Peptides against a protein of PDB entry 6UG1. Designs and how they scored, part 15

Target 1, 304 residues: chain A of PDB entry 6UG1
Amino acid sequence: SNEERKRRKYFHMLYLVCLMVHGFIRNEWINSKRLSRKLSNLVPEKVFELLHPQKDEELPLRSTRKLLDGLKKCMELWQKHWKITKKYDNVGLYMRTWKEIEMSANNKRKFKTLKRSDFLRAVSKGHGDPDISVQGFVAMLRACNVNARLIMSCQPPDFTNMKIDTSLNGNNAYKDMVKYPIFWCEVWDKFSKKWITVDPVNLKTIEQVRLHSKLAPKGVACCERNMLRYVIAYDRKYGCRDVTRRYAQWMNSKVRKRRITKDDFGEKWFRKVITALHHRKRTKIDDYEDQYFFQRDESEGIPD
Target 2, 301 residues: chain A of PDB entry 6UG1 as posed
Amino acid sequence: SNEERKRRKYFHMLYLVCLMVHGFIRNEWINSKRLSRKLSNLVPEKVFELLHPQKDEELPLRSTRKLLDGLKKCMELWQKHWKITKKYDNEGLYMRTWKEIEMSANNKRKFKTLKRSDFLRAVSKGHGDPDISVQGFVAMLRACNVNARLIMSCQPPDFTNMKIDTSLNAYKDMVKYPIFWCEVWDKFSKKWITVDPVNLKTIEQVRLHSKLAPKGVACCERNMLRYVIAYDRKYGCRDVTRRYAQWMNSKVRKRRITKDDFGEKWFRKVITALHHRKRTKIDDYEDQYFFRRDESEGIPD

## One batch from the design tools (peptide; made by RFdiffusion4, then SolubleMPNN)

Design b1_p9_4_s4 (from b1_p9_4, 3 letters changed)
Fold by OpenDDE base, seed 2:
Structure b1_p9_4_s4 (fold): chain B 304 residues (1-304), chain A 9 residues (1-9)
Amino acid sequence: as target 1 above (304 residues)
Amino acid sequence: QEIVEEALK
């Protein structure tokens, strides 16, 4: 019905805001001074120097290479720190079906909300789910004065799915769900004027995204619980930015159709949500990023 | 809560 369409759109919007606020809160928690002091001790001086290379005036690419090597070593150090990777409780922050949402509304499953103290302890001990691990990795880089962003791929239920039964057509194995991350890191490269993508936990990869990312979900089974639609970046200064354009190869042709921002009302609403979560002034880094997004939109073109 | 209410208004 038209009513069910409106209901699903509204619930998608509400769920999206809750996810974006969750990302914001986690971004505050990883700025903990106590955690920062502990995590900085995991990074030897030689690795810190690689994270902060001098500008090579002859070949700026040499400085980028040092930064990339430093980030690789930080991923290795993080793997040594992290002792226990817990499975997600149920589906974690991956996308739920509408049926699962309806069933969960009836079941007073007390989601044990992880408290800030428990989060800080989990990161500090190296015991937690993959999201906590990624968030802790971002905290470690920030402790080393790296301009690292927490990235969250927000997975609200698909409001474009109008099927009554939205059950998955199979036992989507936990393995297929977790094949791609929900959280990752971006690091600002001051030499190339680009964001470097870092997945320290799932794919254990560093990427300089041009047209497509390895972190973008591919295949039916993976996309059922992980649709790339709302990739939100949270920086150390409480900036909040939509960076979906970086990771979406087909933003205009495919991704936009699955976003609330497909229409002017949804665009204005989503901009209001971003603005409410964006607690810093614009910087020249945002100008370089917007220029990159513009070039990506021109290169994709308008879908016919 | 306030951010959610402000974003939904």
Scores: peptide ipSAE 0.022, ipTM 0.708, DockQ to the pose 0.968
Fold by OpenDDE base, seed 1:
Structure b1_p9_4_s4 (fold): chain B 304 residues (1-304), chain A 9 residues (1-9)
Amino acid sequence: as target 1 above (304 residues)
Amino acid sequence: QEIVEEALK
């Protein structure tokens, strides 16, 4: 019905706000001064120097190469720190089906919300799920004065899916779900004026995204619980930005149709949500990023 | 709470 379509759209919007607020709160927690002091001790001086290379005026690419090597070494150090990777409880922050939502509304299952103190302890010990591990990695880079963002791929239920039964059948459903991350890191390269993508936990990769990312889910089974629609960046200064354009090859042709921003009402509403979560002034880094997104939109074109 | 209420207005 038209009413059920409206209900699913509204529930998607509410769920998206809750996810974006969760990302904001986790981004605040990883700015903990106590945690920062502990995590800085994991990074040797030689690795710190690679994270902060001098500008090579002859070949700026040499400075970028040093930064990339420093980030690789930080990823290796993080793997040594992290002792226990826990499985997610159920589906974690991956996308739920409409059936799972209806069943969860009937079952007063107390969501065990992780307290700030428990999160800080988990990161400090190296014991937790992959999301806590990525968030801790961002905290370690920030402890080394690196301009690192926490990235969250928000997975609200698909309001474009009007099927009643959306149950996912399959023995490998968990493996397919966790094949691609929900959380990752971006690092600002001041030499190339670009964001570097870092997945320290799942794919263990560093990339300079041009047209497509390795972190973008591919294949039907992987996309069932991980649809690239809302990739939100949280910086060290409590900035909040939509960076979906970086990771979406087909933003205009495919991704936009599955976003609330497909219509003017949804675009205006989503802009209000971003504005409410964006607690800093605009910078030249935002100008370079917006220019890159503009060039990516022009290069994709408008689908005819 | 406040951020959610502001974003839903």
Scores: peptide ipSAE 0.022, ipTM 0.709, DockQ to the pose 0.839
Fold by OpenDDE base, seed 4:
Structure b1_p9_4_s4 (fold): chain B 304 residues (1-304), chain A 9 residues (1-9)
Amino acid sequence: as target 1 above (304 residues)
Amino acid sequence: QEIVEEALK
């Protein structure tokens, strides 16, 4: 019905705000001074120096290569620190079906919200789910004075799916779900004026995204619970930015049709949400990023 | 809470 379409759109919007606020709260928690002091001790001086290379005036790419090597070593150090990767309870922050939402509304399942103290302890011990691990990795880089962002791929229910039964059939549903991350890291490269993508936990990869990312879900089974629609970046200064354009190859032709921002009302609303979560002034880094997004929009073209 | 309320206005 038209009513069910309106209901699903509204619930998608509400769920999206809750996810974006969750990312904001986790981004505050990883700025903990107590955690920072503990995590800085995991990074030897030699690795710290690689994270902070001098500018090579002849070939800035040499400085970028040192930074990339430092980030690789940080990823290896993080794997040594992280002792226990817990499975997600149910689907974690991956996308739920409408049926699962309706069934969950009837069952007063107390979502066991992790407290700040428990989160800080989990990161400090190296015990937790993959999301906690990624968030802790961002905290370690920030402890080393690296301009690292927490990235969250927000997975609200698909308001464009009007099927009554949205049950997912599959023996490997969990494996396909966790094939691609929900949380990752970006690091500012001051030499190339670009964000470097780092997945320290899932794919264990470092990328300089040009047109495509390995972190973008591929295949029907993987996309059932992980649709790339809202990739939100949270920086150390409480900035909040939509970075979906980096990871979406087909933003204009495909991804936009699955976003609330497909219409003017949804665009204005989503801009209000971003603005409410953006607690810093604009910087030259934002200018370089916006220029990159513009070039990516031009290179995709307008879909016919 | 305030951020959610502000974003829904």
Scores: peptide ipSAE 0.021, ipTM 0.704, DockQ to the pose 0.826
Fold by OpenDDE base, seed 3:
Structure b1_p9_4_s4 (fold): chain B 304 residues (1-304), chain A 9 residues (1-9)
Amino acid sequence: as target 1 above (304 residues)
Amino acid sequence: QEIVEEALK
């Protein structure tokens, strides 16, 4: 019905804001001075120097290579620090079906909200789910004065799915759900004027995204609980930016149709949410990023 | 809560 369409759209919007606020809160928690002091001690001086290379005036790419090597070593150090990767409780922050949402409304499932103190302890001990691990990795890089962003792929329920029963076929194993991450890291490369993508936990990859990301979900089974639609970046200065364009190959043709921003009302609303979560002034880094997104929109073209 | 209410208004 038209009423059900309105209800699903509204619930998607509410759920999306809750996810974006969750990312914002986690981004505050990883700025903890106490945690920063502990995590900086995990990074040897030689690795710190690689994270802060001098500008090579002859070949700026040499400086980028040092930074990439430093980030690789940081991933290896993080893997040694992280002792226990817990499975998600149920589906974690992966996408729920409409049936699962309806069943959860009837059952007052007390989601155990992780307290700030418990989060800081989990990161410090290296014990937690993959999301906590990624968030802790971003905290470690920030402790080393690296301009690292927390990236969150927000997974609100699909308001474009109008099926009554949205039960997943029983074959959607936990392995297919967790094949691609929900959280990752981006690091600013001041030499190339680009964001470097870092997945320290799931795929254990570093990439310089041009057209396609390894972190973008592929295949039906993986996309059932992980649809790339709202990739939000949280920086160390409490900036909030939509970076979906980086990771979406087909932003205009495919991804936009699955976003609230498909219409003017949704675009204005989503801009309000981003503005409310963006607590810093614009910088030249934002200009370079917007220029990159513009070039990506031109290169994709308008869908026929 | 306030952000949600302000963004939903």
Scores: peptide ipSAE 0.022, ipTM 0.703, DockQ to the pose 0.932

Design b1_p9_5_s1 (from b1_p9_5, 5 letters changed)
Fold by OpenDDE base, seed 4:
Structure b1_p9_5_s1 (fold): chain B 304 residues (1-304), chain A 9 residues (1-9)
Amino acid sequence: as target 1 above (304 residues)
Amino acid sequence: SIDIEELLK
């Protein structure tokens, strides 16, 4: 019905705000001074120096290569620190079906919200789910004065799916779900004026995204619970930015059709949400990023 | 504080 379409759109918006607020709260928690002091001790001086290379005036790429090597070593150090990767309870923050939402509304399942103290302890011990691990990795880089962002791929229910039964049939549903991350890291490269993508936990990869990312879900089974639609970046200064354009190859032709921002009302609303979560002034880093997004929009073209 | 209610209006 038209009512069910309106209901699903509204519930998608509500769920999206809750996810974006969750990312904001986790981004505050990883700024903990107590955690920062503990995590800085995991990074030897020699690795810290690689994270902070001098500018090579002849070839800035040499400085970028040192930073990339430092980030690789940080990823290796993080794997040594992280002792226990817990499976997600149910689907974690991956996308739920409409049927699962309806069934969960009837069952007063208390979502066991992790407290700040428990989160800080989990990160400090190296015990938790993959999301906690990624968030802790961002905290370690921030402890080393690296301009690292927490990235969250928000997975609200698909308001464009009007099927009554949205049951997912698959023996490997969990394996396909966790094939691609929900949380990752970005690091500012001050030499190339670009964000470096770092997945320290899932794919264990470092990328300089041009047109495509390995973190973008591919294949039907992987996209059932992980649709790339809302990739939100949270920086150390409480900035909040939509960075979906980096990871979406087909933003204009495909991804936009699955976003609330497909219409003018949804665009204005989503901009209001981003603005409410953005607690810093604009910087030259934002200018370079917006220029990159503009060039990516031009290179995709307008879909016919 | 993030006013979630204002964002849902």
Scores: peptide ipSAE 0.045, ipTM 0.828, DockQ to the pose 0.921
Fold by OpenDDE base, seed 2:
Structure b1_p9_5_s1 (fold): chain B 304 residues (1-304), chain A 9 residues (1-9)
Amino acid sequence: as target 1 above (304 residues)
Amino acid sequence: SIDIEELLK
């Protein structure tokens, strides 16, 4: 019905805001001074120097290479720190079906909301789910004065799915769900004027995204619980930015159709949400990023 | 506090 369409759109919007606020709160928690002091001690001086290379005036790419090597070593150090990777409780922050939402509304499943103190303890001990691990990695880089963003791929229920039964056609194995991350890191490369993508936990990869990312979900089974639609970046200064364009190869042709921003009302609403979560002034880094997004929109073209 | 209700209006 038209009513069910409106209901699903509304629940999508509500769920998206809750996810974006969750990302914001986690981004505040990883700025903990107590956590920063503990995590900085994990990074030897030689690795810190690689994270902060001098500008090579002859070949700026040499400085980028040092930064990339420093980030690789930080991933290795993080793997040594992290002792226990817990499975998600149920599906974690991966996408739920509409049926699962309806069933969960009836079941007073007390989502054990992880408290800030428990989060900080989990990161400090190296015991937690993959999201906590990624968030802790971003905290470690920030403790080393790296301009690292927390990235969140927000997975609200698919409001474009109008099926009554939205059960998954198969036992989507936990492995297919977690094949791609929900959280990752971006690091600003001041030499190339680009964001470097870092997945320290799932794919254990560093990427300089041009047209597509390895972190973009591929295949039916993976996309059922992880649809790349809302990739939100949270920086150390409480900036909030939509960076979906970086990771979406087909933003205009495919991704936009699955977003609330497909229409002007949804675009204005989503901009209001981003603005409410964006607690810093614009910087020249945002100008370089917007220029990159513009070039990506031009290169994709408008879908016919 | 982020007023979620204001964002849903």
Scores: peptide ipSAE 0.044, ipTM 0.826, DockQ to the pose 0.976
Fold by OpenDDE base, seed 1:
Structure b1_p9_5_s1 (fold): chain B 304 residues (1-304), chain A 9 residues (1-9)
Amino acid sequence: as target 1 above (304 residues)
Amino acid sequence: SIDIEELLK
């Protein structure tokens, strides 16, 4: 019915706001001064120097190469720190089906909300799920004065899916779900004027995204619980930005159709949500990023 | 404080 379409859109919007607020709160927690002092001790001076290379005026690419090597070494140090990777409880922050939502509304299952103190202890000990591990890695880079963002791929239920039964059948459903991350890191390269993508936990990769990312889910089974639609960046200064354009090869042709921003009402609403979560002034870094997104939109074109 | 109710209006 038209009513069920409206209900699913509204529930998608509510769920998206809750996810974006969760990302904001986790981004605040990783700015903990106590945690920062502990995590800075994991990074040797030689690795710190690689994270902060001098500008090579002859070949700026040499400075970028040093930064990339420093980030690789930080990823290796993080793997040594992290002792226990816990499985997610159920599906974690991956996408739920409409059936799972209806069943969860009937079952007053107390979501065990992790307290700030428990999160800080988990990161400090190296014991937690992959999301806590990525968030801790961002905290370590920030402790080394690196301009690192927490990235969250928000997975609200698919309001474009009007099927009643959306049950996912399959013995490998968990493996397919966790094949691609929900959280990762971006690091600002001041030399190339670009964001570097870092997945320290799942794919253990560093990339300079041009047209596509390795972190973008591929294949039907992986996309069932991980649809690239809302990739939100949280910076150290409490900035909030939609960076979906970086990771979406087909933003205009495919991704936009599955976003609330497909219509003018949804675009205005989503901009209001981003504005409410964006607690800093605009910077030249935002100008370079917006220019890159503009060039990516022109290069994709508008689907005829 | 983020007024979630105001964002849903």
Scores: peptide ipSAE 0.042, ipTM 0.821, DockQ to the pose 0.922
Fold by OpenDDE base, seed 5:
Structure b1_p9_5_s1 (fold): chain B 304 residues (1-304), chain A 9 residues (1-9)
Amino acid sequence: as target 1 above (304 residues)
Amino acid sequence: SIDIEELLK
């Protein structure tokens, strides 16, 4: 019905806000001074120097290479620190079906919310789910004075799916779900004036994204619980930015149709949500990023 | 504080 379409759109908006607020809170927790002091001790001086190379005036690319090598070594150090990767409880923060939402509303499942103290302990011990691990990795880089962002791919239920039963039939549903991350890191390269993408936990990859990322879900089964629609960046100064354009090859033709921002009302609403979560002034880094997004929009063109 | 109620209006 038209009513059910409105209901699903509203519930998608509510769920998206809750996810974006969750990302904001986790981004605050990883700024903990106590955690920072503990995690800085994991990074030896030689690796710290690679994270902070001098500018090579002859070949700025040499400075970028040192930063990339420093980030690779930080990923190796993080793997040594992390002792136990827990499976997600059910689907974690991956996309739920409409049926799962209805069933969960009927079942008073006590969601055991992880407290700040429990999170800090989990990161400090190297014991938790992949999301806690990625968040801890961002905290370690921030402890080393690296301009690292926490990235969250928000997975609200698909309001464009009007099927009544959206049950996912399959024993491999968990493996397909976790094939791609929903949390990762970005690091500012001051030499190239670009964000470097880092997945320290899932794919264990470092990318300089130009047109596409390996972190973008591919294949029907993987996209059922992980649809790239709302990739939100949280920086160390409590900035909040939509960075979906970086990771979406087909933003205009495909991704926009699955976003609340497909219409003017949804665009204005989503801009209000971003503004409410953005607690810093604009910087020259934002100008370089917006210029990159503009060039990506021009290069994709308008879908026919 | 993020006014979640204002964002849901």
Scores: peptide ipSAE 0.042, ipTM 0.821, DockQ to the pose 0.732

Design b1_p9_5_s2 (from b1_p9_5, 4 letters changed)
Fold by OpenDDE base, seed 2:
Structure b1_p9_5_s2 (fold): chain B 304 residues (1-304), chain A 9 residues (1-9)
Amino acid sequence: as target 1 above (304 residues)
Amino acid sequence: SINIEELLK
């Protein structure tokens, strides 16, 4: 019905805001001074120097290479620190079906909300789910004065799915769900004027995204619980930015159709949400990023 | 506090 369409759209919007606020709160928690002091001690001076290379005036790419090597070593150090990777409780922050939502509304499953103190302890001990691990990695880089963003791929239920039964056609194995991350890191490269993508936990990869990312979900089974639609970046200064364009190869042709921003009302609403979560002034880094997004929109073209 | 209700209006 038209009513069910409106209901699913509204619930998608509500769920998206809750996810974006969750990302914001986690981004505040990883700025903990107590955590920063502990995590900085994991990074030897030689690795810190690689994270902060001098500008090579002859070949700026040499400085980028040092930064990339420093980030690789930080991933290795993080793997040594992290002792226990817990499975997600149920599906974690991956996408739920509409049926699962309806069933969960009836079941007073007390989502054990992880408290800030428990989060900080989990990161400090190296015990937690993959999301906590990624968030802790971002905290470690920030403790080393790296301009690292927390990235969150927000997975609200698909409001474009109008099927009554939205059960998954198969036992989507936990493996297919977790094949791609929900959280990752971006690091600002001041030499190339680009964001470097870092997945320290799932794919254990560093990427300089041009047209596509390895972190973008591929295949039917993976996309059922992880649809790349709302990739939100949270920086150390409480900036909030939509960076979906970086990771979406087909933003205009495919991704936009699955977003609330497909229409002007949804675009204005989503911009209001981003603005409410964006607690810093614009910087020249945002100008370089917007220029990159513009070039990506031009290169994709308008879908016919 | 982020007023979620104001964002849903």
Scores: peptide ipSAE 0.042, ipTM 0.815, DockQ to the pose 0.976
Fold by OpenDDE base, seed 3:
Structure b1_p9_5_s2 (fold): chain B 304 residues (1-304), chain A 9 residues (1-9)
Amino acid sequence: as target 1 above (304 residues)
Amino acid sequence: SINIEELLK
């Protein structure tokens, strides 16, 4: 019905705001001065120097290579620090079906809200789910004065799915759900004027995204609970930016149709949400990023 | 404070 379409759209919007606020809160928590002091001690001086290379005036790429090597070593150090990766409780922050949402409304499932103190303890001990681990890795890089962003792929329920029963075929194993991350890191490369993508936990990869990301979900089974639609970046200065364009190959042709921003009302609304979560002034880094997104839109073209 | 209700209206 038209009513059910409106209901699902509204619930998608509400759920998306809750997810984006969750990312904002986690981004504040990882700025903890107490945590920063502890995590900086995990990074040896030699690795710190690689994270802060001098500008090579002859070949700026040499400086980027040092930064990449520093980030690789940080991932290795983080893997040594992280002792226990817990499975998600149920589906974590992966996408729920409409049936699961309806069943959850009837059952007052007390979601155990992780307190700030418990989060800081979990990161400090190296004990937690993959999301906590990624968030802690971003905290470690920030403790080393690296301009690292927390990236969140927000997974609200699919308002474009109008099926009554949205039960997943029973074969959607936990392994297929967690094949791709929900949280990752980006690091600003001041030499190339680009964001470097870092997945320290799931795929354990560093990439310089041009057209394709390894972090973009592929295959039906993985996309059932992880649809690339809202990739939100939270920086150390409480900036909030939509960076979906980086990770979406087919933003205009495919991804936009699954977003609230498919219509003018949804675009204005989503811009209002981003603005409410963006607590810093614009910088030259934002200009370089917007230029990159513009070039990516031109290169994709208008869908026929 | 983020007024969620103002964002949903």
Scores: peptide ipSAE 0.042, ipTM 0.813, DockQ to the pose 0.896
Fold by OpenDDE base, seed 5:
Structure b1_p9_5_s2 (fold): chain B 304 residues (1-304), chain A 9 residues (1-9)
Amino acid sequence: as target 1 above (304 residues)
Amino acid sequence: SINIEELLK
């Protein structure tokens, strides 16, 4: 019905706000001074120097290479620190079906919310789910004065799916779900004036994204619980930015149709949500990023 | 404080 379409759109908006607020809170927690002091001790001086190379005036690419090598070594150090990767409880923050939402509303499942103290302990011990691990990795880079962002791929239920039963029939549903991350890291390269993408936990990859990312879900089974629609960046100064354009090859033709921002009302609403979560002034880094997004929009073109 | 209620209106 038209009513059910409106209901699903509204519930998608509510769920998206809750996810974006969750990302904001986790981004605040990883700025903990106590955690920072503990995690800085994991990074030896030689690796710290690679994270902070001098500018090579002859070949700025040499400075970028040192930064990339520093980030690779930080990923190795993080793997040594992390002792136990827990499976997600059920689907974690991956996309739920409409049926799962209805069933969960009927079942008073006590969601154990992880407290700040429990999170800080989990990161400090190297014991938790992949999301806690990625968040801890961002905290370690921030402890080393690296301009690292926490990235969250927000997975609200698909308001464009009007099927009544959206049950996923498959024994491999968990493996397909966790094939691509929900959380990752971005690091500012001051030499190239670009964000470097880092997945320290899932794919264990470092990318300089130009047109596409390996972190973008591919294949029907993987996209059922992980649809790239709302990739939100949280920086160390409590900035909040939509960075979906970086990771979406087909933003205009495919991704936009699955977003609340497909219409003017949804665009204005989503801009209000971003503005409410953005607690810093604009910087020259934002100008370089917006220029990159503009060039990506021009290069994709308008879908026919 | 993020006024979630204003974002839901």
Scores: peptide ipSAE 0.040, ipTM 0.811, DockQ to the pose 0.776
Fold by OpenDDE base, seed 1:
Structure b1_p9_5_s2 (fold): chain B 304 residues (1-304), chain A 9 residues (1-9)
Amino acid sequence: as target 1 above (304 residues)
Amino acid sequence: SINIEELLK
């Protein structure tokens, strides 16, 4: 019915706000001064120097190469720190089906909300799920004065799916779900004027995204619980930005159709949500990023 | 404080 379509849109919007607020809160927690002091001790001076290379005026690419090597070494140090990777409880922050939502509304299952103190202890000990591990990695880079963002791929239920039964059948459902991350890191390269993508936990990759990312889910089974639609960046100064354009090859042709921003009402609403979560002034870094997104939109074109 | 109710209006 038209009513059920409206209800699913509204529930998608509510769920998306809850996810974006969760990302904001986790981004605040990883700015903990106590945690920062502990995590800075994991990074040797030689690795710190690679994270902060001098500008090579002859070949700026040499400075970028040093930064990339420093980030690789930080990823290796993080793997040594992290002792226990816990499985997600159920599906974690991956996409739920409409059936799972209806069943969860009937079952007053107390969501075990992790307290700030428990999160900080988990990161400090190296014991937690992959999301806590990525968030801790971002905290370590920030402790080394690196301009690192927490990236969250928000997975609200698919309001475009009007099927009643959306049950996912399959023995490998968990493996397919966790094949691609929900959280990752971006690091600002001041030399190339670009964001570097870092997945320290799942794929263990560092990439300079041009047209596509390795972190973008591929294949039907992986996309069932991980649809690239809302990739939100949280910076050290409590900035909030939609960076979906970086990771979406087909933003205009495919991704936009599955976003609330497909219509003017949804675009205006989503802009209000981003504005409410964006607690800093605009910078030249935002100008370079917006220019890159503009060039990516022109290069994709508008689907006829 | 982020007023979630104002964002849903």
Scores: peptide ipSAE 0.041, ipTM 0.813, DockQ to the pose 0.881

